# Peptides against a protein of PDB entry 6IDX, part 88

Target 1, 380 residues: chain A of PDB entry 6IDX
Amino acid sequence: KELAKLSADVTFATEFINMDGIIVLTRLVESGTKLLSHYSEMLAFTLTAFLELMDHGIVSWDMVSITFIKQIAGYVSQPMVDVSILQRSLAILESMVLNSQSLYQKIAEEITVGQLISHLQVSNQEIQTYAIALINALFLKAPEDKRQDMANAFAQKHLRSIILNHVIRGNRPIKTEMAHQLYVLQVLTFNLLEERMMTKMDPNDQAQRDIIFELRRIAFDAESDPSNAPGSGTEKRKAMYTKDYKMLGFTNHINPAMDFTQTPPGMLALDNMLYLAKVHQDTYIRIVLENSSREDKHECPFGRSAIELTKMLCEILQVGELPNEGRNDYHPMFFTHDRAFEELFGICIQLLNKTWKEMRATAEDFNKVMQVVREQITRA

## One batch from the design tools (peptide; aimed at target 1 L140 Q181 N324)

Design b2_p28_1_s3 (made by RFdiffusion4, then SolubleMPNN; from b2_p28_1, 17 letters changed)
Fold by OpenDDE base, seed 4:
Structure b2_p28_1_s3 (fold): chain B 380 residues (1-380), chain A 28 residues (1-28)
Amino acid sequence: as target 1 above (380 residues)
Amino acid sequence: SAEKEKKREESLKGLIKRHIEWNKKVLS
């Protein structure tokens, strides 16, 4: 207890470290000897002192043994561990993951996100905060090849639903530090959209062109059985498609693929459009047909609007930006749906279409409409 | 890019600093 208190002082920490004090503390943890009276209290103070000493940045985290890591991971994975030990163990693991890529690799082998989910289902918000913080650390430090797996693990309805139900909708107010961890998790998850946002459409890729064709089919051929194979479209059929792409509100009516060559938002805009068309088909068809039948120059160009809205949402949500230590702002809506970005797009595109009508906008007013929509989104 | 990696390092450094400050408040 006294050691934990003194370890907060940098002068004491320096002297204690020079006396190999950290090594003694690590050996105490590694021994795992439950034979001592008041073992849990002593262990909690030992872990506190260790963390406080290491947090001075005098000693490299890479000095930590695999045996120590396994013991700390054991305290996180075992049921019925003392809350004080669990809290400190989560904090130590987070610090290890943040400070060392080598320790990240070792910890990622010993601990699963599934084990950390159990620590979100508790009433103790500090435990919940450390559990999310460790998830965030693991996500942040994950190699590029594993980031998508972490993404998929987050996209797992289970983690999202647990955070929503036990943290956000919990009986306790969200503390500043929990809000920060939720913000970090949100940023890390939105950063997975960066790849699609920066992916240019290849106008020569047939599979990507088939998506644009599917958007046309859903909008205009909704009653036609898909059994009519897209035969070699005669010039008349190509001219028909050009008209359809104009009605869809693409800027390039001849080759809509060219509208997706700009990054941002690249292919992410097409993903949003396809999601809207498949998941919210009635809304999609309504928006397209309401504007396709207008001859009064007050048509809202859906394709152009979808692209610019996707870009705007990426800017507002700071897609591709790294977590900032000063920010605590998170969007609860992000936790309400597995495809929260696409759902937000679907809400915002309806808002844009409404605002366009209310303003009696023409193509010349496009930027003004977008500015009004931006203000509406940022105030919500 | 080297610039992206630098930004990542800066972000990480900030997060570590905040973590240390929080640990001092909660575990002391």
Scores: peptide ipSAE 0.509, ipTM 0.938, DockQ to the pose 0.868
OpenDDE base, seeds 1, 2, 3, 5: peptide ipSAE 0.507, 0.507, 0.509, 0.509; ipTM 0.938, 0.938, 0.938, 0.938

Design b2_p28_1_s4 (made by RFdiffusion4, then SolubleMPNN; from b2_p28_1, 18 letters changed)
Fold by OpenDDE base, seed 5:
Structure b2_p28_1_s4 (fold): chain B 380 residues (1-380), chain A 28 residues (1-28)
Amino acid sequence: as target 1 above (380 residues)
Amino acid sequence: MEEREEERKKSLEGLIKKQKERRKKTLS
């Protein structure tokens, strides 16, 4: 206990480390020796002293043995562990993952996100905070090939729903420390959209063109039996599609694929449009048909609006930006749905369409409408 | 690539600092 307090002092820490004191503490943990009266209390103080000593940055985290890692991971995975030991063990693992890529690799083999889920289902917000902090550390340090697996683990209804139900909808006020971890998790998850945001559409890629054609089909052919597409020559079909792409509000009516060559938002805008069309088909059809039937120059160009809205949402949500230590702002909506970004897009495109009508906007007012919509989204 | 790596390093350093501040408040 006294050692744990003194370990916060840099002068004491330096002298204690020079006396190999940290090696003695690590060996105490590695031995797993339960023979001491008050073992749990002594272990909790040992782990505290270890963390305080390592915080001085005098000793590299890479000095930690695999046996030590396994013992700490064991305390996190053990049912009915003392809360004081659990909290410190989570904190040590978080520190190891953040400070060392080599320790990240070793810890990622010993601990799964699934094991950390049990620590989110508790009433102790501090334990929940340290569990999410470790998940965030693992996610941040994961190589690109494994980030999608972490994303899939988050998108697995289980982690998201548990955070929503046990943390956000918990009976206790969210502390600043938890709010920061929720922010970090949100940022890391939205950064998975960066690849799609920076992917240019290839106008020659048939599979990508088929998505645009599917948007047209859903909007205009949903009631038409696919058998009744009249066998009129390829040119008349192209001319018909040009009219349909104009009604969809694309800037390039001849080749809508060109509208998705700008990055940001690139292919992410097309993904949002397709999600809206498939998951919220009635909303999509309504928005498109309400504007396609107008000849009064007050039509809201859906395609252009969807692209610019996607770009604006990426800016508001800071897609591609790394977590900042000074921020604690998170969106509860992010935890309500597996496809939260696309759902937010679906809400915001309806807001945009409403705002366009209320303003009696024309194509010349487009930027003014977008500014009003930005203010509405950022104040909500 | 270098700029992104420097941003990642800076973000990580900030998060490590924040972690230490959290631990001083919650583990003391």
Scores: peptide ipSAE 0.484, ipTM 0.923, DockQ to the pose 0.861
OpenDDE base, seeds 1, 2, 3, 4: peptide ipSAE 0.480, 0.482, 0.483, 0.482; ipTM 0.923, 0.923, 0.923, 0.923; seed 1 fails the geometry check

Design b2_p28_2 (made by RFdiffusion4; failed a check: the pose's geometry)
Pose (drawn by RFdiffusion4):
Structure b2_p28_2 (pose): chain A 370 residues (1-223, 234-380), chain P 28 residues (1-28)
Amino acid sequence: KELAKLSADVTFATEFINMDGIIVLTRLVESGTKLLSHYSEMLAFTLTAFLELMDHGIVSWDMVSITFIKQIAGYVSQPMVDVSILQRSLAILESMVLNSQSLYQKIAEEITVGQLISHLQVSNQEIQTYAIALINALFLKAPEDKRQDMANAFAQKHLRSIILNHVIRGNRPIKTEMAHQLYVLQVLTFNLLEERMMTKMDPNDQAQRDIIFELRRIAFDAETEKRKAMYTKDYKMLGFTNHINPAMDFTQTPPGMLALDNMLYLAKVHQDTYIRIVLENSSREDKHECPFGRSAIELTKMLCEILQVGELPNEGRNDYHPMFFTHDRAFEELFGICIQLLNKTWKEMRATAEDFNKVMQVVREQITRA
Amino acid sequence: SAAEKAARLEEALAAARRRAKRRRELFS
């Protein structure tokens, strides 16, 4: 108890650390008996002292043994133990992950997505905060080529709806540190879109060109002389600037292939809305048609700007858009809503092709005021 | 390009570490 008190003082901590005092603590955790059952209070003070000593930055986090790591991960992976032990254990794991790629790799193997998510279901906001913080730390440290798989795994176990039901709509008001973790989680989540945003279409890749052909087919085949007239104009009546080679329009980065993903999502998941938008504007040879392809690409880019896809998380922000915690595919759903808004605003302005940038500005103002 | 990505990651991790320490002090 006394050690937990004094270890926050750097003057004391240095003295104790210079005698390998941290090893006394790690050895106790690695091999001490009945720690959770008979000595939980002692164990809580031990973990408090350990974290306080490590927070002085005198020694590397890489000093910790695999045995110590496994024991701490064990306290998190178990059917919940004492709240004080769990809080400190989650905090130790977060610090290990943030401070070492090697420790991240070992910890990622010792804890499951389901175990971490289950700790969000406790009524204690600090436990919830550290759980989300550990999740954020794993995302931050995951190799670029593994982060997407991790996101899918957390999504399949319902991380989003558990946060919505147990944190955002929970009884206890969200305090600043929890709000910060939600902000960081949302930033990391949006940043999963960044690679596709910056990926150019290969116009010479037939498989990618066939995606645009399929997009056009879904809409034009819902319309016979009128259908034939649409196809004679290649992709003009689908609204692409490059009428003959729309794949070239997807070389603009941002938004790149993310725009194509959004269009395909709208066509497949919301086919009626996609068909309505395209057919209202595919036989219009007055200058008043709303160009779908051009509008979708620019809207995708605008949404990426508004939502700050690619921005790094920082210390100063605690903001988040709560509606993104209500749908697994909220970004794509937002695209669909905004493309309908864009078409409504276009008609309200009796807009022509020359008005394209003005309409996009009004849509930007509509979205950002909402 | 890889170096730029690594510098940006370290910047974000430094901010996360500072914020995590202060949160631990607060909850204590």

Design b2_p28_2_s1 (made by RFdiffusion4, then SolubleMPNN; from b2_p28_2, 18 letters changed)
Fold by OpenDDE base, seed 1:
Structure b2_p28_2_s1 (fold): chain B 380 residues (1-380), chain A 28 residues (1-28)
Amino acid sequence: as target 1 above (380 residues)
Amino acid sequence: MEEERREREKEALEAFIKRHKEMRKKFA
C-alpha cells in the first residue's frame, strides 16, 4: 500500500527503478505464488505500484516479459478473480496496448473481445469502463486490415446488445469516463466508413453503374411485371434512363455515376441509398415517387439530397477523425443497430424530405433546406 | 498530408494515453 502511494512520486519512482524495484514487482506477478496470506491484497497493490511506476515513462513498456503478459491476461480471463485485481489487470493491458505495438500484438493473441464481453455483464461500472477502454485500445492499435475484423466483432449483435442493455440502459447513471469510452468506441466504429467515404465511383465501372440502375429499378419497376421491361432500342433506353435519373434527383441525369466521384462522400452515399432502397423499400419508393410526380418545381432531388446528407452526416459525426480526449458525447442510437449509420441516414432523409415540403422549397432553396436539417439533426 | 496525418495521430494517441493515466489515478 505504501509502495503504491510512493510510486506516484517521480523521485521515489526513479530511485526504486534504479534499484531494479520494477523487476522485483514483475517477478512477483510472474511467480503466481498464491501461498501468501493476503495474496489478493498484496497483488492488487503490486499491480498498482507497477502501473504508477510505468506511468512515469522512465521505463519502456517493451521490457515486459511474455510471462508477465500471460499472468495479467490470466487475471482477466479467470473466473472469480478479485475485482481489484481484475480492474488493475485491465488497466495494465490497456496501457501495454496503447504504449507498445509489440505488446499489442502479444496481447491480441492472448485476449479475445469475447473474453472482455464477460466483464461488461457485471454491475461494476468501473470494470465495464476498463473493459471498453481495453477494447478501444485494441481497436485503435489494430492494423487497418484487422480493424474491419474488430468492427465485425463489434457488429456482432452480441457486443452492441450487451453494451446497450448492461451499460447504457443500466439502472445507474453513466459516469463521465464511461461516456468517454462509449464516445471513443462510436468514433472508432464510424472511422470504418472513411474508406467508403473517400472511395470515388469509377464512372466506367459497370458493376457500380448496375447499383445505380438497381436504384432506378426499385423505384420505378418494383411494381411493374418484369415482362414490361421496355424492349425499346438502346437509344430510347438511354433516353428513358436519363428521364428516370432526373426523377431520382441526380445532378448528372446522363451519367449519375459522376455524382459519386466527389469525395467525401464518394461511394458511402451510394451505399446509404442502396441500403434504404433494399431495407426500407417502401420509404424509398415513397420519397422518390412523391417527388418524381411533382411538376410544380417543388420536387426534392433525392439523389442530390442523399449525397449531400451523407456528406453532412459524415461532418456531424466527424468520420475519419480521431477520438478527442475531451469529448464524452455518445449517441445511444449507434448501439441499437448494426447498420446504425445507414439507419440514421434513413431517418434523416425522411426528415429532409419533410422539411423540404414544409418549406415549400425549390432547387434554389437546397442549401437553406440543408442548413435547417443540419440544425434539426444537431439539436436532437 | 500523410506526415501531418501521422503527427496528428501521434498527438491524439498521446492525449488519449494521458487521459487514461488520469482516469487510473482516481482508482489508485
Scores: peptide ipSAE 0.267, ipTM 0.835, DockQ to the pose 0.699
OpenDDE base, seeds 2, 3, 4, 5: peptide ipSAE 0.261, 0.266, 0.264, 0.264; ipTM 0.831, 0.831, 0.833, 0.832

Design b2_p28_2_s2 (made by RFdiffusion4, then SolubleMPNN; from b2_p28_2, 19 letters changed)
Fold by OpenDDE base, seed 4:
Structure b2_p28_2_s2 (fold): chain B 380 residues (1-380), chain A 28 residues (1-28)
Amino acid sequence: as target 1 above (380 residues)
Amino acid sequence: MEEERKRRQEEAVEAFIKRHKEMRKKSL
């Protein structure tokens, strides 16, 4: 206890480290010897002293043995561990992951997100905060090839649902540190959209062209069986498609694929449009047909609007930016759905279409409508 | 681009280390 308190002092820490004091503390943890009276209390103070000493930055985290890592990971993975030991063990693992890429690799092999989920199902907000902090550290330090696996682990209905039900909808106020960890998790999750946001459509990719054709089919031929093979496109059929792409509100109504060559938002806009068309088909058809039937120049160009809205949402959500250590603003809505970005797009495109009508906008007012919609989204 | 991304990641990690050190001083 006294050692843990004194370890916060840099002068004491320096002297204690020079006496190999950290090595003694690590060996106490590595031994796993439960035979001592007050073992749990002694271990909690040992872990506190270790963490306070390491927080001075005098000793590299890479000095830590694999046996020590396994003992700390063991305290996190075991169901019957004292809360004080668990909290400090989560904090130590998070610190190891943040301070060392070599320790990240070792910890990522020993600890699964599934094991950390159990620590979210508790009434202790400090334990929940440290569990999410460790998830965030693992996500932040993950190499690019593993970031999608972390995404998939978050997109697993289980982690999202548990955070929503046990953290956000808990019978307690969310503290600042938990709000920060939720913010960080959201930013890291949305950064996975960066690849699609920066992916240009290839106009020569037939599969990508077939998606645009499917958007046309859903809007105008929803009752027609897709079994009408793309028969030899007579000039009349090409002219028909050009008219349909104009009614869909593409800027390039001759070759809509060209509208998705701009990055951002690239293919992410097409993903949002396809999601809306498949998951919210009635909403999609309504928006498209309502604007395609107007002869008064007050038509809202859906294709252009969807692209610019996707770009705007990426800017508002800071897609591709690293999380900021000063921010605590999280959006509870992003924990309500597995495809929260596409659902947000579906809400915002309806808001845009409504705002366009209310303003009696024309194509010349496009940027003004987008500015009003931005203000509405950022104030909500 | 990759080096700049790496630098920003290192700066973000350092800022998180500092914030979490302050968090631990309040909660532990």
Scores: peptide ipSAE 0.399, ipTM 0.907, DockQ to the pose 0.801
OpenDDE base, seeds 1, 2, 3, 5: peptide ipSAE 0.395, 0.397, 0.397, 0.399; ipTM 0.906, 0.906, 0.906, 0.907

Design b2_p28_2_s3 (made by RFdiffusion4, then SolubleMPNN; from b2_p28_2, 16 letters changed)
Fold by OpenDDE base, seed 5:
Structure b2_p28_2_s3 (fold): chain B 380 residues (1-380), chain A 28 residues (1-28)
Amino acid sequence: as target 1 above (380 residues)
Amino acid sequence: MAAERAERQKRALEAFIKRHKAMRKKFL
């Protein structure tokens, strides 16, 4: 106890480190000697002192042995570990992952996100905070290949449902540090959209063109009886599609694929449009047909709006940026929906369409509408 | 561009680590 308190002092820490004190503490953990009276309390103070000493940054985290890592990971993976030991073990692992790529690799082999999920189901918000913090550290430090796997694990209904039910809807107010960890998790998850955001559409890719054609089909053929046989000549079809792509509000009515060649938002805009069209078909059809039936200059160009809104959402969410250490703001929707970005897009595109009508906007007002919509999104 | 992004990322990580260190001091 005195050692843990004194370890917060830099002068004491320096002297204790110079006396190989950290090595002694690590060996105490490595030995696993349960034979001591008050072992749990002694271990908790040992881990506290170790963490306080390492926090001075005098000693590299890379000095830590694999045996020590395995013991700490063992305290996190074992059932019925003392809360005080568990909390400190999670904090140590987080620190290891953040401060050392070599320790990240070792820890990522010893601990799964699934094991950390169990620590979210507890009533102790500090344990929950450290469990999410360690998840976030592992996600942040993951190489690009493993980052997608972690993403898929976060896309799992299970983790989000547990966070939602045990953290967000918990009987306790969310502390600032938990709110920060939820924000970090959100940012790291939305950063996976960077690949799609930076993926250009290939105008010659038939599969990608078929998605644009599917958007047209869902909007205009959903009401048309399938009886219009495919027999009218290829040129009349191309001319018909050009009209339909104009009604969809694409900038390039001849080749809408060209609208998705700009990055950002690239293919991510097409993904959002397709999601809206398939999952919220009635909303999609309503937005498209309501604007396509207007012979007035007040038509909202859906295709252009969807692209620019996707870009705007990426800017607001800072897609591809690291989480800000000052921020604690998270969107509850991120934890309520599997496809939270696409659902956010679906809400925001309806808001855009409403705002366009309320403003009686024309194509010349497009940037003004987008500015108003940006302000509305950033205030919600 | 790439070097400047890497330096921004390094500074952001350092600030992040510093906040998490400060978080630990509230709970320990």
Scores: peptide ipSAE 0.378, ipTM 0.888, DockQ to the pose 0.682
OpenDDE base, seeds 1, 2, 3, 4: peptide ipSAE 0.375, 0.371, 0.375, 0.375; ipTM 0.886, 0.885, 0.885, 0.887

Design b2_p28_2_s4 (made by RFdiffusion4, then SolubleMPNN; from b2_p28_2, 12 letters changed)
Fold by OpenDDE base, seed 5:
Structure b2_p28_2_s4 (fold): chain B 380 residues (1-380), chain A 28 residues (1-28)
Amino acid sequence: as target 1 above (380 residues)
Amino acid sequence: SAAERAKRQEEALAAFIKRHKEMRKKFR
């Protein structure tokens, strides 16, 4: 206890480190010697002292042995561990992951996100916070290939449901540190959209063109009896599609694929449009048909609006940026929906369409509408 | 530049680490 307290002082820490004090503490953990009276309390203070000493940055985290890592990981993976030991063990692992890529690799082999999920299903918010912090650290330090796997694990209804039910909807107020960890998790998850955001559509890719055609089909053929025989000449079909793509509000109504060649938002805008069309079909059809039936200059160009809204959402969410250490703001919707970004897009596109009507906007007012919508989204 | 991005990432990570050190003061 006194050692843990004194370890907060840099002068004491320096002297203690010079006496190989950290090595002694690590060996105590490595030995696993449960034979001591008050072992749990002693271990908790040992782990506290270790963290306080390491936090001075005098010693590299890379000094830590694999045996030590395994012991700490063992305290996190074992059932019925003392809460004080568990909390400190989670914090140690987080610190290891953050400070060393070598330690990240070793820890990622010893611990799964699934094991950390169990520590979210507790009433102790400090344990929950450090469990999410460790998930966030693992996510942040993961190589690009493993980030997608972690994302998929997070996109799993299970982790989100547990966070929602046990953390956000818990009987306790969310502390600032938990709010920060939830924010970090949100940012790291939305950063996975960066690839799609930076993916240009290939106008020659037939599969991508078929998605645009599917958007047209869902909007206009849902009301048309399939009885229009495939026999109308290729040119009449092309001319018909050009009209339909104009009604969809694409900037390039001759070749809508060209609207998705700009990055950001690239293919991510098309993904959002397709999601809206498939998952919220009635909303999609309503938005498109309401604007397509208007012979007045007050038509909201859906295609253009969807692209610019996707870009705006990426800017607001800072897609591709690292989480800011000062921010604690998270969107609860991120934890309520599997495809939270696409659902957010679906809400925001309806807001945009409403705002466009309320403003009696024309194509010349497009940027003004987008500014108003931005303010509405950022105040919500 | 890629170097400027890397530097910003390193600074952001350092700030993140610093905040997390402050959280651990509750163990005292």
Scores: peptide ipSAE 0.326, ipTM 0.870, DockQ to the pose 0.593
OpenDDE base, seeds 1, 2, 3, 4: peptide ipSAE 0.170, 0.319, 0.324, 0.324; ipTM 0.635, 0.866, 0.868, 0.869

Design b2_p28_3 (made by RFdiffusion4)
Pose (drawn by RFdiffusion4):
Structure b2_p28_3 (pose): chain A 370 residues (1-223, 234-380), chain P 28 residues (1-28)
Amino acid sequence: KELAKLSADVTFATEFINMDGIIVLTRLVESGTKLLSHYSEMLAFTLTAFLELMDHGIVSWDMVSITFIKQIAGYVSQPMVDVSILQRSLAILESMVLNSQSLYQKIAEEITVGQLISHLQVSNQEIQTYAIALINALFLKAPEDKRQDMANAFAQKHLRSIILNHVIRGNRPIKTEMAHQLYVLQVLTFNLLEERMMTKMDPNDQAQRDIIFELRRIAFDAETEKRKAMYTKDYKMLGFTNHINPAMDFTQTPPGMLALDNMLYLAKVHQDTYIRIVLENSSREDKHECPFGRSAIELTKMLCEILQVGELPNEGRNDYHPMFFTHDRAFEELFGICIQLLNKTWKEMRATAEDFNKVMQVVREQITRA
Amino acid sequence: SERERQEEASLEELKRRAIRRRKADFAS
């Protein structure tokens, strides 16, 4: 108890650390008997002292043994133990992950997505905060080529709805540090879109060109002389600036292939809305048609700007958009809503092709005021 | 690169805040 008190003082901590005092603590955790059952209070003070001592930055986090790591991960992976032990354990794991790629790899193997998510279901906000913080730390430290798989795994175990039901709509008001973790989670989530945003279409890749052909087919085949007239104009009546080679329009980065993903999502998941928008504007040879392809690419780019896809998380922000915690595909759903808004605003302005940038500005103002 | 330096600086900010949060919670 006294060690937990004094370890926050750097003057004392240096003295204790210079006698390998941290090893006394790690050895106790690695091999001490009945720690959770008979000595939980002692163990809580031990973990408090350990974290306080490590927070002075005198020694590397890489000093910790695999045995110590496994024991701390064990306290998190178990059907919940004492709240004080769990809080410190989650905090130790977060610090290990943030401070070492090697520790991240070992910890990612010792804890499951389901075990971490289950700790969000406790009524204690600090436990919830550290659970989200550990999740955020795993995402921050995951290799670029593994982060997407981790996101899917957390999504399949309902991380989003558990946060919505147990944190955002929970009884306890969200305090500043929890709000910060939700902000960081949202930033990391949007940043999963960044690679596709910056990926150019290969116009010479037939498989990618066939995706655009499929998009056009879904809409034009819902319309016979009128259908034939649409196809004679290649992709003009689908609204692409490059009428004959729309794949070139997807070389603009941002939004790149993310725009294509959004269009395909709208066509497949919301086929009626996609068909309505395209057919209202595919036989219009007055200058008043709303160009779908051009509008979708620019809207995707605009949403990426508004939502700050690609921005790094920082210390100073605690903001988040709660509606993104209400749908697994909220970004794509937002695209669909905004493309309908864009078409409504276009008609309200009796807009022509020359008005394209003005309409996009009004849409930007509509979305950002909402 | 510049982007990598920015990422490291951001991680360090988050680490400092994590420590402060932990000290505040444990003092409670």

Design b2_p28_3_s1 (made by RFdiffusion4, then SolubleMPNN; from b2_p28_3, 16 letters changed)
Fold by OpenDDE base, seed 3:
Structure b2_p28_3_s1 (fold): chain B 380 residues (1-380), chain A 28 residues (1-28)
Amino acid sequence: as target 1 above (380 residues)
Amino acid sequence: SARERERERALEGLRRRFREQRRKSLAK
């Protein structure tokens, strides 16, 4: 207890480290010997002292043995461990992950997503905070190629719904520390959209062009039996598609793929449009057909609007920006759905379409409508 | 790269924030 308190002092820490004190503490943890009276209390203070000593940055985290890591991971994986030990063990693992890439690799192999999620299903907000902090550390330190897989694993384990139900909708006020961890998780998750946001559509890729064709099909051919594919000549078909792409509100009516070559928002806008068309088909068809039947120049250009709205949402949500240590602002809506960005797009595109109608906007008013919509989204 | 430096700054910020959280939590 006294050691744990004194270890916060840099002078004491320096002297204690020079006496190989950290090595002694690590060996106590590595031994796993439960034979001591008050073992749990002694272990909790040992872990506290270890953290405080290591936080001075005098000793490299890479000095930590595999045996030590396994013991700490063992305390996180065992459900019957003392809350005090669990809390400190989560904090140690988080620190290891943040301070060492070699320790990150070892910890990522020893700890399962299910174990971390189990620590969210408790009433103790401190444990929940450390569990999310460790998730965030692992997510931030993960190689770029593995971050999406990690996010998919969290989605499969219902991480968002568990956070929503056990943390956000809990009977306790969310502390600033938890709010920060929720913010960090939100930022790291939205940063998975950065690749798609920066991916240009290839106008020559037939598979990507088929997505645009699918948007057209869903809007205009949803009731048409595929047998009535008009066998009329290739030119009439091209002219028909040009009309349909105009009615969809693309800027390039001849080749809508060109509208997705601008980054941001690149392919992310097409992903949002396709998600809306497949998941909220009635809403999509309504928005498109309400504007396609207008000959009064008050049609809302859906395609252009969807692209610019996607870009605007990326700007508002700061997609691609790294988490800031000072921010605690998170959106509870982010935890309501695994595809929360696409769902937000679906809400906002309806708001845009409504605002366009209310303003009696024309194509010349496009930027004014977008500004009004931006203000509406940022005030909500 | 610039992105790597930004990532390292973010990591340093998170390390600081987490350290402060731990000190408040473990002192109880």
Scores: peptide ipSAE 0.319, ipTM 0.878, DockQ to the pose 0.908
OpenDDE base, seeds 1, 2, 4, 5: peptide ipSAE 0.297, 0.319, 0.308, 0.313; ipTM 0.869, 0.880, 0.875, 0.877; seed 2 fails the geometry check

